# Ledger of designs, part 11: peptides against a protein of PDB entry 6RO1

Target 1, 216 residues: chain A of PDB entry 6RO1
Amino acid sequence: LGKEIEEYIHKPKYCLPFLQPGRLVKVKNEGDDFGWGVVVNFSKKSNVKPNSGELDPLYVVEVLLRCSKESLKNSATEAAKPAKPDEKGEMQVVPVLVHLLSAISSVRLYIPKDLRPVDNRQSVLKSIQEVQKRFPDGIPLLDPIDDMGIQDQGLKKVIQKVEAFEHRMYSHPLHNDPNLETVYTLCEKKAQIAIDIKSAKRELKKARTVLQMDEL

## One batch from the design tools (peptide; aimed at target 1 S106 R108 V131)

Design b1_p11_6 (made by RFdiffusion4)
Pose (drawn by RFdiffusion4):
Structure b1_p11_6 (pose): chain A 194 residues (1-46, 58-67, 79-216), chain P 11 residues (1-11)
Amino acid sequence: LGKEIEEYIHKPKYCLPFLQPGRLVKVKNEGDDFGWGVVVNFSKKSLYVVEVLLRCAAKPAKPDEKGEMQVVPVLVHLLSAISSVRLYIPKDLRPVDNRQSVLKSIQEVQKRFPDGIPLLDPIDDMGIQDQGLKKVIQKVEAFEHRMYSHPLHNDPNLETVYTLCEKKAQIAIDIKSAKRELKKARTVLQMDEL
Amino acid sequence: ELPFDYELYEP
């Protein structure tokens, strides 16, 4: 569901109007993410590209690392979430100290909103009048309710058990696809003709 | 350092 919502938000017809300088954006590509960042401007490429400060062809910052902000151009279809907040940015972003200042500014925004950095309502704000997105948002609130209600959500060992479950779940996916092709390969193809 | 400030989106 989360990914499905992102695809609606990826549509440039809907998200480009809200990519004003200083807008907070979360970016993820093929798995790894850079946390949150701020936009500077955007333009066409070659698809659209926006230059965003992120925590880090570079890779994202690790959890233990304090991080160093760097501006990088990214494709618009790599934005996972967009916030209602537009934090102020310096005019000349070339200095390192200003880049650290922005990192500190967002650290203060995250504090002013411990419930999470507010996101744009894709309907009330972004204007996605598509009916499919309605049923998606409904399933999200319902499954989030199911998640927090699960006895395991609070358990500190949840991440330890969740990984063993994830491994066991992938092994099972292989068995399913492997059997699927086996049932096909093992099949005699011309028996219906006969 | 730049003074901290920001704006919220209002439709």

Design b1_p11_6_s1 (made by RFdiffusion4, then SolubleMPNN; from b1_p11_6, 3 letters changed)
Fold by OpenDDE base, seed 3:
Structure b1_p11_6_s1 (fold): chain B 216 residues (1-216), chain A 11 residues (1-11)
Amino acid sequence: as target 1 above (216 residues)
Amino acid sequence: MLPFSYELYVP
C-alpha cells in the first residue's frame, strides 16, 4: 500500500510543483537507499522512445545526497552509492530520475547558494540531521491529497485501504483480546491523536512557518 | 551548530 502511494507521488505531473530548491526528498534506487536528501534543481530532458520515436520527456532532479566516499573515487564511471550506516560519507549533488523519489517532505531547507565547497554541502547534512532530530517520528510528508492536490480516484481508494488496514491492524488483535474495549478505546485515542497530530502538522504546514532553529 | 532555517512549505 505504501508502494502504491509512491507510484502516484513520484509521477512528474504530481511531484514537479513541489521540487523546489531545498525540498527534502527521499531517494531510493533499487536496493540503494540514499535516505533523505535535498533538492537543488530539476531539469526536463528530451528523450525519444526507441520503439515509437515518440518524445518521452525525462525529468531529472539534482539532489544533494549522502554518498559513500568509495563511490566518489570511481565517480567518473560508476553511479553514486549511498553512504554505509557507519560511514560519515560525503554530500554530493546527484542527478536522480524523478521516479526514484520515494518520499517528498513538507520541509524545505534554506541551502547555501554555492554548493561547490565541500563544507557547504556537509552543512546541509547537519541541517537534515537536525530536522530528523526535531521529528523523531519521521520527517513530515506531503499529503498526496491535501497538500499535493492529487485527485486520482485510484489514490483515494489506496488511502482508504491504508486507513482501513491501519484501523484493522489496530482492531484485529483486539477482536481476540478480552480487553477489546480498552484496547479499542486506546487505538481510537491513538488514531484520534494521530489524526490530531496530522491535522496540527497540516495547519503548521499551511502556515508556511519558517522555523529558524537558533543555536541550541 | 550551524544556524539553519527550514520552512514547512505546502504550496
Scores: peptide ipSAE 0.241, ipTM 0.831, DockQ to the pose 0.551
OpenDDE base, seeds 1, 2, 4, 5: peptide ipSAE 0.024, 0.032, 0.120, 0.024; ipTM 0.643, 0.678, 0.743, 0.626

Design b1_p11_6_s2 (made by RFdiffusion4, then SolubleMPNN; from b1_p11_6, 3 letters changed)
Fold by OpenDDE base, seed 2:
Structure b1_p11_6_s2 (fold): chain B 216 residues (1-216), chain A 11 residues (1-11)
Amino acid sequence: as target 1 above (216 residues)
Amino acid sequence: DLPFSYELYVP
């Protein structure tokens, strides 16, 4: 169900208006999960479909991602690899096809104007980590319908199925299986967080308040 | 040190 939602949000016609500099996005390329990165910019590339000769524009987003240092030593021809969980890694600006965006956050960071210095790039990692600390239940996502304005009936049906499944999971306490309680508690936390994010977003939509966080 | 700042920006 999460993957079905992803198939909508990564489409250029829906996500491009939200790919402003500083926007938090998740990047996943096949088996490589980069986690949360920050949009720097995007560009449209002319592409011709090899089979039809039709113009199929490719959208490339430059995303500041935590990369493995091993992948950075290899020449300009090798694709960057995500840092391992135990690795510090290095923040790099990576060109990413827009369809590789697995999630888009409602959070937008203020980023340094010059990302050439390593210290400026690493400061953005500290900012991502601080956002993650503030959202222990996960960085808030853009709502595909309410925030992104997606009118697709297929997406609405997927969301209704997710909500109905979540509701059924909550309304039908399956009997005394201790393994179900752990899944339920995780799902309850996730649903309560989704509700709290939706309520907080409604309050924040009323307040165009730049949360200037004071001096950390 | 660049001040940590973020906004919840929904266009």
Scores: peptide ipSAE 0.318, ipTM 0.858, DockQ to the pose 0.606
OpenDDE base, seeds 1, 3, 4, 5: peptide ipSAE 0.124, 0.311, 0.175, 0.054; ipTM 0.769, 0.854, 0.741, 0.732; seed 4 fails the geometry check

Design b1_p11_6_s3 (made by RFdiffusion4, then SolubleMPNN; from b1_p11_6 with E1M D5S)
Fold by OpenDDE base, seed 3:
Structure b1_p11_6_s3 (fold): chain B 216 residues (1-216), chain A 11 residues (1-11)
Amino acid sequence: as target 1 above (216 residues)
Amino acid sequence: MLPFSYELYEP
């Protein structure tokens, strides 16, 4: 169900209007989870499929991502790799295909105008970490229907199934399926996160506050 | 101190 929602969100026709500079996005490439990064810009690339003559537009978003230092040494020839959990890593601007966006946040950060200096890129990591501290239950997502305006009936059916599943999970606590408990705890956390995100969105709508981080 | 500001999407 979560993956089915992602299949709608990462479609260029839905996500491109939200890929402004500073938008928080989650990037995942197969087994490589980069976590949360920040949109710098996007570009339309025309890919001519040699056999169809049809120009399928490829969209590439430049995302500031936390990369492993090892991947930076070979960056001319090798794809960027995510920083290891215990690694400091380095923030790099990585060209990402739009379909590799696994999530889009309602949060848009201020970013430095010049991202060439390492210190400016690393400052954005501090900003992401501060957002994560403010949202302990997770960075708030754009609502696919209410925020992104996706009218697809397939998505509406998926969301209704998720809501009905969540409602059934809360109404029937007694089904002792041990695999269900882990899913239940994740869905309770997710529904509580959705409520807390809706409350935090309401509080943060009130807090158009330039949070001057006084102590960084 | 880089100004830490963020905006939330409001429809």
Scores: peptide ipSAE 0.283, ipTM 0.842, DockQ to the pose 0.628
OpenDDE base, seeds 1, 2, 4, 5: peptide ipSAE 0.282, 0.266, 0.273, 0.262; ipTM 0.839, 0.830, 0.832, 0.833; seeds 4, 5 fail the geometry check

Design b1_p11_6_s4 (made by RFdiffusion4, then SolubleMPNN; from b1_p11_6, 3 letters changed)
Fold by OpenDDE base, seed 4:
Structure b1_p11_6_s4 (fold): chain B 216 residues (1-216), chain A 11 residues (1-11)
Amino acid sequence: as target 1 above (216 residues)
Amino acid sequence: MLPFSYELYKP
């Protein structure tokens, strides 16, 4: 179900309007999970389909990603690799095909204008880590329907299945609890908190609240 | 230090 949602959101027709500089995005290439990075820029490359001669434009997004030190040594010849969990790594601007975006955040960071200095790139990593600390349940995602405006009925059906599955998963353990009413009120409060977080996120999105933290 | 700033940006 999560993968089925990804198949919609990474389509250029849906995601390109949200690929502004500073946008948090999650990058995954097969077995390589880079986690959260920051959009620097994107470009459209003219491509011609070899079999039809039809124009099939390639979309490349430059993403600032935490890369392994080994990938830096081989960066001229080899694909960038994600930093190991125990490794500091280094933030590098990596050209990524748009379909490798596994998630798009509602969060947009301020980024330095010049990313050539290592310190400027590493400052962005500190900013990502601060956002992660503020969102222990995960960095906020763009809503594919409400935020990205995806009208595809297939996506709506996938989301409905996810919601129905989550509802069943929360309801099943409760059938044997004599405090069913307290847990239904907790689930309704959690659903209402999720709606209120969604509404508060909408209001915060409307408010363009620049949270500046001076202490980073 | 560059101030950490983030926006919840909707286009």
Scores: peptide ipSAE 0.159, ipTM 0.783, DockQ to the pose 0.567
OpenDDE base, seeds 1, 2, 3, 5: peptide ipSAE 0.069, 0.126, 0.123, 0.151; ipTM 0.715, 0.758, 0.760, 0.767

Design b1_p11_7 (made by RFdiffusion4)
Pose (drawn by RFdiffusion4):
Parts: structure tokens; C-alpha cells; sequence
Structure b1_p11_7 (pose): chain A 194 residues (1-46, 58-67, 79-216), chain P 11 residues (1-11)
């Protein structure tokens, strides 16, 4: 569901109007993410590209690392979430100290909103009047309710058990696909003709 | 200095 919502937000017809300088954006590509960042401007490429400060062809910052902000151009279809907040940015972003200042500014925004950095309502704000997105948002709130209700959500060992579950779940996916092709390969093809 | 920002509000 989360990825499905991102696709609606990826549509440039819907998200481009809200990519004003200083807008907070979360970006993820093929798995790894850079946390949150701030946009500077956007333009066409070659698809659209926006230049965003992120924590880090570079890779994202590790959890233990304090991080160093860097501006990088990214494709618009790599934005996972867009916030209601527009934090102020310096005019000349060339200095390193200003880049660290922005990192500190967002650290203070995250504090002013411990419930999470507010996101744009894709309907009330972004204008996505599509009916499919309605049923998606409904399933999200319902499954989030199911998640926090699960006895394991609070358990500190949840991440330890969740990984063993993830591994055991992938092995099972292989067995399924492997058996699928085997049922095909083992099949005699011309028996119906006969 | 404290952080400054704006929150989106629809018209």
C-alpha cells in the first residue's frame, strides 16, 4: 500500500506544483533511502528532476554516522513522501556550514512534530480525485490499526523475530516459484491433442 | 537561531 500511494504522488501532474524551494521531501530508490531532504528548484531532464539536499552517485548516510548534507539532482519518480512544511533555506548554499545549518533546522522541525513530519493530503491538498486512491488510503488506516494492535508491535524482540520471519518467508517464495516451473517443466504438452 | 518555516494551507 505504501508504495501504491507513492506512485500517485510521483505523478508530476500532481506533485510538481508543490515542489517549492524549502519543501521537505523523502526519497527512496531501489531500496536504500536518504531520510528527509529539502528541495531547491526543479527542471526538466533529458521525466523531471529536482535538486534536493539529502543526508549521505553518492549513497545515503548510515545510522551511526552524523551525516553531511549534500545537494544532488534526483528524478521526481523517486519521491516517496512530501510534507506540508517548507523550511527556510539560505540564499547561497555553496558553504558547508550552511548545509549543516539546514541539517540542524530539520532536526528542529522533527522535534516540533514528534508525531511525524506532516504530509500533504493527496486529495484535500494535492488534488488527486482518483477513486482508486480512496480505497488505498482506507486499507492503510485499517492495516495500521491492525499493526499497532498486534501483541508483537510493542515487543523489543520484534525486529529480531521479524527478520527470521522475513528470511523464512523468502525461502517459501522460492519454493512456490520453483514448484511452479517444475509443474510446467514436468508437464507433457501434447497430451490434450492425443 | 530558531528555525523558521511555513506550513501549507489551501485557499
Amino acid sequence: LGKEIEEYIHKPKYCLPFLQPGRLVKVKNEGDDFGWGVVVNFSKKSLYVVEVLLRCAAKPAKPDEKGEMQVVPVLVHLLSAISSVRLYIPKDLRPVDNRQSVLKSIQEVQKRFPDGIPLLDPIDDMGIQDQGLKKVIQKVEAFEHRMYSHPLHNDPNLETVYTLCEKKAQIAIDIKSAKRELKKARTVLQMDEL
Amino acid sequence: PEVKYEIYEPP

Design b1_p11_7_s1 (made by RFdiffusion4, then SolubleMPNN; from b1_p11_7, 5 letters changed)
Fold by OpenDDE base, seed 2:
Formats: C-alpha cells, structure tokens, sequence
Structure b1_p11_7_s1 (fold): chain B 216 residues (1-216), chain A 11 residues (1-11)
C-alpha cells in the first residue's frame, strides 16, 4: 500500500510544486536506499523519445544525499551510492530523477546558500538527524490529498484501504499474526519510549530554561 | 544551535 501511494506522489504533476529548496525527501533507486535527503534545486530537461520522436520532459531534482566515499571518487562516471551502515559517508548534491522520490516531507529545512564546502553539506546532515530526533514516529509526510491536492480516485481508494487497515489493526488486534503484533508492539513501544524521551527532554529543557532564568 | 525548519501549512 505504501508503494501504491508512492506511484502517485512521485509524479511530476503532483510533486513539483513541493520540490522547493530545503524540502526533505526520501530517495530510492532500485536496491539503493539513500534515506532522507534535502532538495537543493530542480530542473526540467527536454528529452526526445528515440522511437517516437515525442517530447518527454525529464524532471531532475538536485538532492543533497548521504553518499559512500567510494562512489564519490568515481562520481564522474558512476552513479552515486548510498553510504554503508557503518560508513560515515559524505553529503553530496546528486541529480535525481523525480520518480525516484519515495516520500516527500512537510518539513523544509533552512540550508546554507553555498553547498560547495563539505562542512556546509555535513551541517545539513546534522540538521536532518536533529529533525529525526524531533519526530520519533518518523519525519512527517505531506498528505497526498490534503496537502498535495491529488484528486485521483485510485489514490483515494488506496488511502481508504490503508485507513481501514489501520482502523482494523487498532480495533481488532490481529490475534492471528503474533509476529506482526510483536513488530507493532515494538514500534509502539519505541514510539512511546521516543515520546517519553522527547517529553523528558522537553521537561529538561524547560527545567534548564527555568534554571537559566533563575541564574540570571 | 537548534535546527531551523518550517512545516508546510495549507494556505
């Protein structure tokens, strides 16, 4: 169902108005998952289909992505690869075809104007990580209907199925799949722990702000 | 420094 929603949101007619500098997006290319990156710019390229002569515009989004250092050495000849789990990687501006966007966030970051310095690019990674800490249940997505204005009946049916599934999952504990229940309970526990950590951090920050006001 | 971000608000 998530993939079915993706097939709508990555269409240029829907997503282009939201591809502003600083927009958080997820990028996936076949087996390569780059995770969350930041839109830098987008461009429209004229493409001519070789067999039909029809003009098929290609939309390319420049996205700041966490890439492997190995792929950067060959970046002139090879496609960028995502950083390995144990690798620090480097944030690079990568040209991405719009249909490779798997998710679009409601979040827009303030980004440095000059992304040529490595430190400026790496500062954006720190910002993404801070946003992720603020959203323990995941970075918020644009609503495809309410935010993106997609009126396609196929998408509405998909969303209705998702909502019905979620409602059934919450109203009827899936007694029949203990593994799913364990994963969801683990996700809910992680979400609750993350909410509790966030609330505790907010309380600590409030307490620290109060303590800092008492020291003034 | 706290990260600065904006959330999309429907007009």
Amino acid sequence: as target 1 above (216 residues)
Amino acid sequence: SPVKYELYKKP
Scores: peptide ipSAE 0.425, ipTM 0.901, DockQ to the pose 0.641
OpenDDE base, seeds 1, 3, 4, 5: peptide ipSAE 0.396, 0.397, 0.418, 0.405; ipTM 0.894, 0.898, 0.900, 0.896

Design b1_p11_7_s2 (made by RFdiffusion4, then SolubleMPNN; from b1_p11_7, 5 letters changed)
Fold by OpenDDE base, seed 3:
Structure b1_p11_7_s2 (fold): chain B 216 residues (1-216), chain A 11 residues (1-11)
Amino acid sequence: as target 1 above (216 residues)
Amino acid sequence: SSAKYEIYKKP
């Protein structure tokens, strides 16, 4: 269910209006969970290759993230890695593809105007930690319907299933409703199918790009 | 107390 909602939220047409400076966002890149970071800025990268008609514009958001100090030493060639749980880490401005945003908060931080000094970047981490302490049940999210205005009928059906699931879980806390596992398994299967369709579309786009390079 | 954050739900 959460992954199905994520597939709507991370779409540029829905999330870009909410990516203002200071917005709290959660960043996940495959196995790398950076947790909560802060939007600094975003840019539209048009890969205008002239001959390939529908290049969906790539959107990159600059996010202040807690990174491993080890990954920063090799930063010329290696992607930033999240700080280990036991590591202090360092806050760095990382360019993130918009589809790697796993959550968008209703919270916006006031951030320093100059993020070049390490102390200014580390002050933002303290502010994130203060917000986390104020929200022990988790940092509040933007509602995808009420706050983000997403009118997609597919999303409405997902949310109705979540609400019906939550209602059943709260109404029958002792009943392992076997429908819970079925809804989880159906949601995991749909999330996996959506990932597999997205991976297959990426591979087909790569294969078309390779085929177009072999025809040149 | 300087407000370090706000709740902002608008585009």
Scores: peptide ipSAE 0.564, ipTM 0.915, DockQ to the pose 0.499
OpenDDE base, seeds 1, 2, 4, 5: peptide ipSAE 0.256, 0.248, 0.256, 0.265; ipTM 0.817, 0.835, 0.837, 0.828

Design b1_p11_7_s3 (made by RFdiffusion4, then SolubleMPNN; from b1_p11_7, 6 letters changed)
Fold by OpenDDE base, seed 5:
Structure b1_p11_7_s3 (fold): chain B 216 residues (1-216), chain A 11 residues (1-11)
Amino acid sequence: as target 1 above (216 residues)
Amino acid sequence: MPVKYTLYQKP
């Protein structure tokens, strides 16, 4: 469900009006989660599709992200990597394709006009950390329907399912259970086991089908 | 220093 919402919000036609300087955004690139960063600017680049010659505009957003110090030394040749949880890291302006935005916040920070000084970039990290302290349940998201104006019926159905799930979760007697975190961890383990069982059953079915073909 | 931010509000 969360991934299905992400597929809508990262589309340029929906998110571009909200990519103002200071907007908090989450950036994910494959297995690399940068967490919360801050929009600095965006640009439209002309791109030509290699196979059709059609103009496919690429949207690049410059995002101030917490990067590992190791990746910064190699930044001339390698893509920036997220700072490790235990690492201080360094805030760097990274060009990011708009489809790599996993979340967009309702929060817009006041940022320094000049981000060339390291101190100005690090001040923004302090600002993000202070916002995170103010929102213990997580940094608030833009509403895809009410704030972003997305009218897609597929998204509306996803949101209705999320709301119905959240309502059931918060109305559940376990919501006030001090052991909720332990129960949640057990539920995640159970969900993983159910996926593994489903995979193993598919493999067993394939193996049986192959054996039946060799006996015929 | 107090962090200055705004929340999106519908116009």
Scores: peptide ipSAE 0.316, ipTM 0.853, DockQ to the pose 0.836
OpenDDE base, seeds 1, 2, 3, 4: peptide ipSAE 0.019, 0.008, 0.022, 0.022; ipTM 0.569, 0.513, 0.563, 0.595

Design b1_p11_7_s4 (made by RFdiffusion4, then SolubleMPNN; from b1_p11_7, 6 letters changed)
Fold by OpenDDE base, seed 1:
Structure b1_p11_7_s4 (fold): chain B 216 residues (1-216), chain A 11 residues (1-11)
Amino acid sequence: as target 1 above (216 residues)
Amino acid sequence: AAAQYEIYKKP
C-alpha cells in the first residue's frame, strides 16, 4: 500500500512541479535511508535507452542530505552514504534520481542562498530537526490527489483501500475494548496453549519413538 | 522568530 503510493508520487510527471528549492523530501536508495532532505535544484539530463535508442530524459534532483563523514572523503568516486544513527553526519548536496524520492512534504524550508559553507548546510539540518519537533506525528506530506493533482484511477483505488483498512483497524471493537488486556491475555493464552499442544504432541511422538526402541 | 519554513502545497 505505502509502496504503491510511492510509485505514483516519484514519477516525474507528478512530482517535478513540487520540487521547488527548500521542499522537504525523503530519500531512500535500496538499503540506504537518508531520511528527510531538502531540495536545492533539479535538472533534466538527456538519456538514451540502450535497447531502443529512444531519448528517455533522466531527472536529477540535488538534495541536501545528511551523509556519513566517511562518504565525504570518497565523494568523487563513491555514492554518498547516509549518516549512521549514532553519527552526527554532515549535510551534503547529493544528486539524486527522482525515483529515489520516497516522500514529498508540504513543508518548504527557507534555505541559505550559498550552501558552499558547511555551517550553512548544517543550519538546514537544525531547521529539519525543528520541523520534526513541531510535527511529532511525522512531517506532513503532500496529498497525492488534493495537493499533487494525481488523477490516476489506480492511485485512487490504492487510497480507498488504505482508508478502508485504516477504518477497519481503528473501528475494530477490540481497539476500544477496556478489556483489551484481558482479550490479549486470552489470545496469548490460546496461542500458548496451541504451542504447548504442538510441543506435547512432539514430545509424545518422541516418547513413543523411545518406547518403540525399548521394546526392540 | 521568523518562520524557517512554510506550508506550500502548490506547483
Scores: peptide ipSAE 0.583, ipTM 0.916, DockQ to the pose 0.531
OpenDDE base, seeds 2, 3, 4, 5: peptide ipSAE 0.581, 0.573, 0.580, 0.577; ipTM 0.918, 0.915, 0.917, 0.917

Design b1_p11_8 (made by RFdiffusion4)
Pose (drawn by RFdiffusion4):
Formats: structure tokens, C-alpha cells, sequence
Structure b1_p11_8 (pose): chain A 194 residues (1-46, 58-67, 79-216), chain P 11 residues (1-11)
């Protein structure tokens, strides 16, 4: 569901109007993410590209690392979430100290909102009047309710058990696809003709 | 350092 919501938000017809300088954006590509960042401007490419400060052809910052902010151009279809907040940015972003200042400014924004950095309502704000998105947002609130209600959510060992479950789940996916092709390969093809 | 400021989106 989360990924489905992102696709609606990826549509440039809907998200481009809200990519004003200083807007907070979360970006993820093929798995790894850079946490949150701030946009500077956007233009066409070659698809659309926006230049965003992120925590880090570079890779994202590790959890133990304090991080160093760097501006990088990214494709618009790599934005996972868009916030309601537009934090102020320096005019000349060339200096390193200003880049660290922005990192500290966002650290203060995350504090002013411990419930999470507010996101734009894709309907009330972004204008996505599509009916499919309605049913998606409904399933999200319902499944989030199911998640926090699960006895394991609070358990500190949840991440330890969740990984063993993820591994066991992938092995099972292989068995399913492997059996699927085996049922095909083992099949005699011309028996119906006969 | 610059003072901290920001704006919230309003419709």
C-alpha cells in the first residue's frame, strides 16, 4: 500500500506544483533511502529532475554516521513522501557550514513534530481525485490499526523475529515459483491433442 | 547561524 500511494504522489501532474524551494521530501530508490531532504528547484531532464539536499552517485548516510548534507539531482519518480512544511534555506548553499545549518534546521523540525513530519493530504491538498486512491488510503488506516494492535508490535525482540520471518518467507516464495515451473516443465504438452 | 524559520502549507 505504501508503494501504491507513492505512485500517485510520483505523478508530476500532481506533485510538481508543490515542489517549492525548501519543501521537505523523502526519497527512496531501489531500496536504500536518504531519509528526508529539502528541495531547491526543479527542471526537465533528457521525466523531471529536482535538486535536493540529502544525508549521505553517492549513497545515503549510515545510521551510526552523523551525516553530511549534499545537494544532488534526483528523478521526480523517486519521491516517496512530501511534507506540508517548507523550511527556509540560505541563498548561497555553496558553503559546507550552511549545508550543516540546514541539517540542524530539519533536526529542529523533527522535534517540533514528534508524531512525524506532516504529509500533504493527496486529496485535500494535492488534488488527486482518483477513486482508486480512496480505497488505498482506507486500507492503510485499517492495516496500521491492525499493526499497532498486534501483541508483537511493542515487543523489543520484534525486529529479531521479524527478520527470521522475512527469511523464512522468502525461502517459501522460492519453493512456490520453483514448484510452479516444475509443474509446467513436468507437464506433457500434447496430451489434450492425443 | 541563521535564525530558524519555516512555513506550513495552507490551502
Amino acid sequence: LGKEIEEYIHKPKYCLPFLQPGRLVKVKNEGDDFGWGVVVNFSKKSLYVVEVLLRCAAKPAKPDEKGEMQVVPVLVHLLSAISSVRLYIPKDLRPVDNRQSVLKSIQEVQKRFPDGIPLLDPIDDMGIQDQGLKKVIQKVEAFEHRMYSHPLHNDPNLETVYTLCEKKAQIAIDIKSAKRELKKARTVLQMDEL
Amino acid sequence: PLPFEYELYKK

Design b1_p11_8_s1 (made by RFdiffusion4, then SolubleMPNN; from b1_p11_8, 4 letters changed)
Fold by OpenDDE base, seed 2:
Structure b1_p11_8_s1 (fold): chain B 216 residues (1-216), chain A 11 residues (1-11)
Amino acid sequence: as target 1 above (216 residues)
Amino acid sequence: MPPFRYELYEK
């Protein structure tokens, strides 16, 4: 079900309006999970399909990602690799195809204007870590329907299935399937994230109201 | 340290 939602949110027609500088996004390329990174910018590239000659525009998002130091030493032509759990890694701006975005956060960070200095890039990692501390159940996601405005009936059916599954899990404690605990933990995290988003949106609305009142 | 600032998406 999560993967089915990803198939909608990574489509350029839905996600491009949300790819502003500072937006938190999760990047996954095949077996390489980069985790959470920060959008720097995006660009549209002209691509021609080799078999049809049809113009198939490629959307490339530059994302600041935690990369392995080994992958950075290799030639400018090698694909960046995610930092291993045991290494510090280095934050690098990586060109990513938009369909490799596995999640889009409601969170947008303030980022340094110049990302050439290592210290400026590394400061963004500290900011991501601070967001993760504030959201212990996980970084809040954009709602595909309410925030992203996706009207696709297929997605609505997927969401209804997720909600019905979550409701059944909460209403009927099914047997101690160890896989159920993982799904429960993910569903509780998601439910708590949804509560935390509502709370954080209320606090931010209050903070904006206070900031607007201090500027008056 | 520059103050940690972030925004949440609001409609």
Scores: peptide ipSAE 0.370, ipTM 0.883, DockQ to the pose 0.578
OpenDDE base, seeds 1, 3, 4, 5: peptide ipSAE 0.354, 0.363, 0.368, 0.360; ipTM 0.882, 0.883, 0.883, 0.882; seed 4 fails the geometry check

Design b1_p11_8_s2 (made by RFdiffusion4, then SolubleMPNN; from b1_p11_8, 4 letters changed)
Fold by OpenDDE base, seed 2:
Structure b1_p11_8_s2 (fold): chain B 216 residues (1-216), chain A 11 residues (1-11)
Amino acid sequence: as target 1 above (216 residues)
Amino acid sequence: MPPFKYELYEK
């Protein structure tokens, strides 16, 4: 069900309006999970489908990602790899195809204007880590229907199935389905994220009110 | 710590 939602979210027609500089996004490339990164910019590239000659535009987003230092030494020829869990890694701006975005956060960071200095890039990692501390149950996601405005009936059906599954899990605690734990963890994260978004929107509204009061 | 600033999407 989470993967089915991802298939909608990563479509350029839905996600491009939300790919502003500073937007938190998750990047996955096959077996490589980069986790949360920060959008720097995006570009549209002309692509021609090899079989039909049809113009199929490729969308590339530059994302600041935590990369393995080993992969960076060969950066001229090799794709960046995610930092290992035990590795510090280094924040690098990586060109990513938009369909490799697995999640889009409601959070948008303030980022340094110049990301060439290592210290400026590493400062963004500290900011991501601070967001993660503020959202212990997970970084808040954009709502695909309410925030992203996706009207696709297929997505609505998927969401309804997720909600019905969540409701059944909460109403019937006795189903020890091992698939239930993975979905439960995703559903608890999503439900908690929805609560945390509401709480964080209230806190940010308060913080904006405080910042506006300090400017008065 | 420098003030950590972020925005949340609001409609």
Scores: peptide ipSAE 0.337, ipTM 0.869, DockQ to the pose 0.501
OpenDDE base, seeds 1, 3, 4, 5: peptide ipSAE 0.327, 0.331, 0.324, 0.332; ipTM 0.869, 0.870, 0.867, 0.873; seed 1 fails the geometry check

Design b1_p11_8_s3 (made by RFdiffusion4, then SolubleMPNN; from b1_p11_8, 4 letters changed)
Fold by OpenDDE base, seed 2:
Structure b1_p11_8_s3 (fold): chain B 216 residues (1-216), chain A 11 residues (1-11)
Amino acid sequence: as target 1 above (216 residues)
Amino acid sequence: EPPFRYELYEK
C-alpha cells in the first residue's frame, strides 16, 4: 500500500509543484535509503529514448542528502552513497531523478543561500533533526489527494484500502502479533502526526493571521 | 545561530 502511493506521488505531473527549495523529501535509490533530505532546486533535462527516438523529459531534483564520506572521495562520476547508521556522514547536494522520491513532506525549511560551505550544509542537517524532534511519530507527509490534488481513481482506491485497513486495525484488536504492534505504532504515529499536522497547520494559520494583523 | 524556521504547506 505505501509503495502503491509512492508510484503516484513521485510522478512529475503531481510532485513538481511541491519541489520548492527547502521542501523535505525522502530519497531512496534501489537498496540505498538516504532518508530525509532537502530540495535545493530542480531542472528538466531533455532525454531521447534510445529505442523510439521519442523525447522523454527527465526531471532532476538537487537534494541535500546525508552521504557517506567514502562515496565523496571517489570520482565525480560515482553515485553518492547514504551515510552508514554509525557514520556522521556529510551533507551533499546530490542530483536525484524525481521518481526516486519516496515521500514528500508538508514541511519546507529555510535553507542557507550558499550551500558551498560545509557548515551551511551541516546546519540543514541540524534543521532536519529538529523537525524530527518536533514530529516524533515521523515527518508529516503531503496528503496526495487533499494537498497534491491527485484525482486518479487508482490512488483513491489505494487510500480507501489503507483507511479501511487502519479502521479494521483499530476496530478489531487483532491478536498480539508483534509485527502488528510495529504497524500499529506506525499507524497510530501516522494518525497522531495527521492530528498534529492539522493542529500545527491551525497554529501556523493563526500565527500568520496574527503576523498579518500586526502588519495592518 | 539563525533561528530554526520552517513552514507547513497550507491550501
Scores: peptide ipSAE 0.401, ipTM 0.894, DockQ to the pose 0.610
OpenDDE base, seeds 1, 3, 4, 5: peptide ipSAE 0.384, 0.388, 0.393, 0.390; ipTM 0.887, 0.894, 0.895, 0.888; seed 4 fails the geometry check

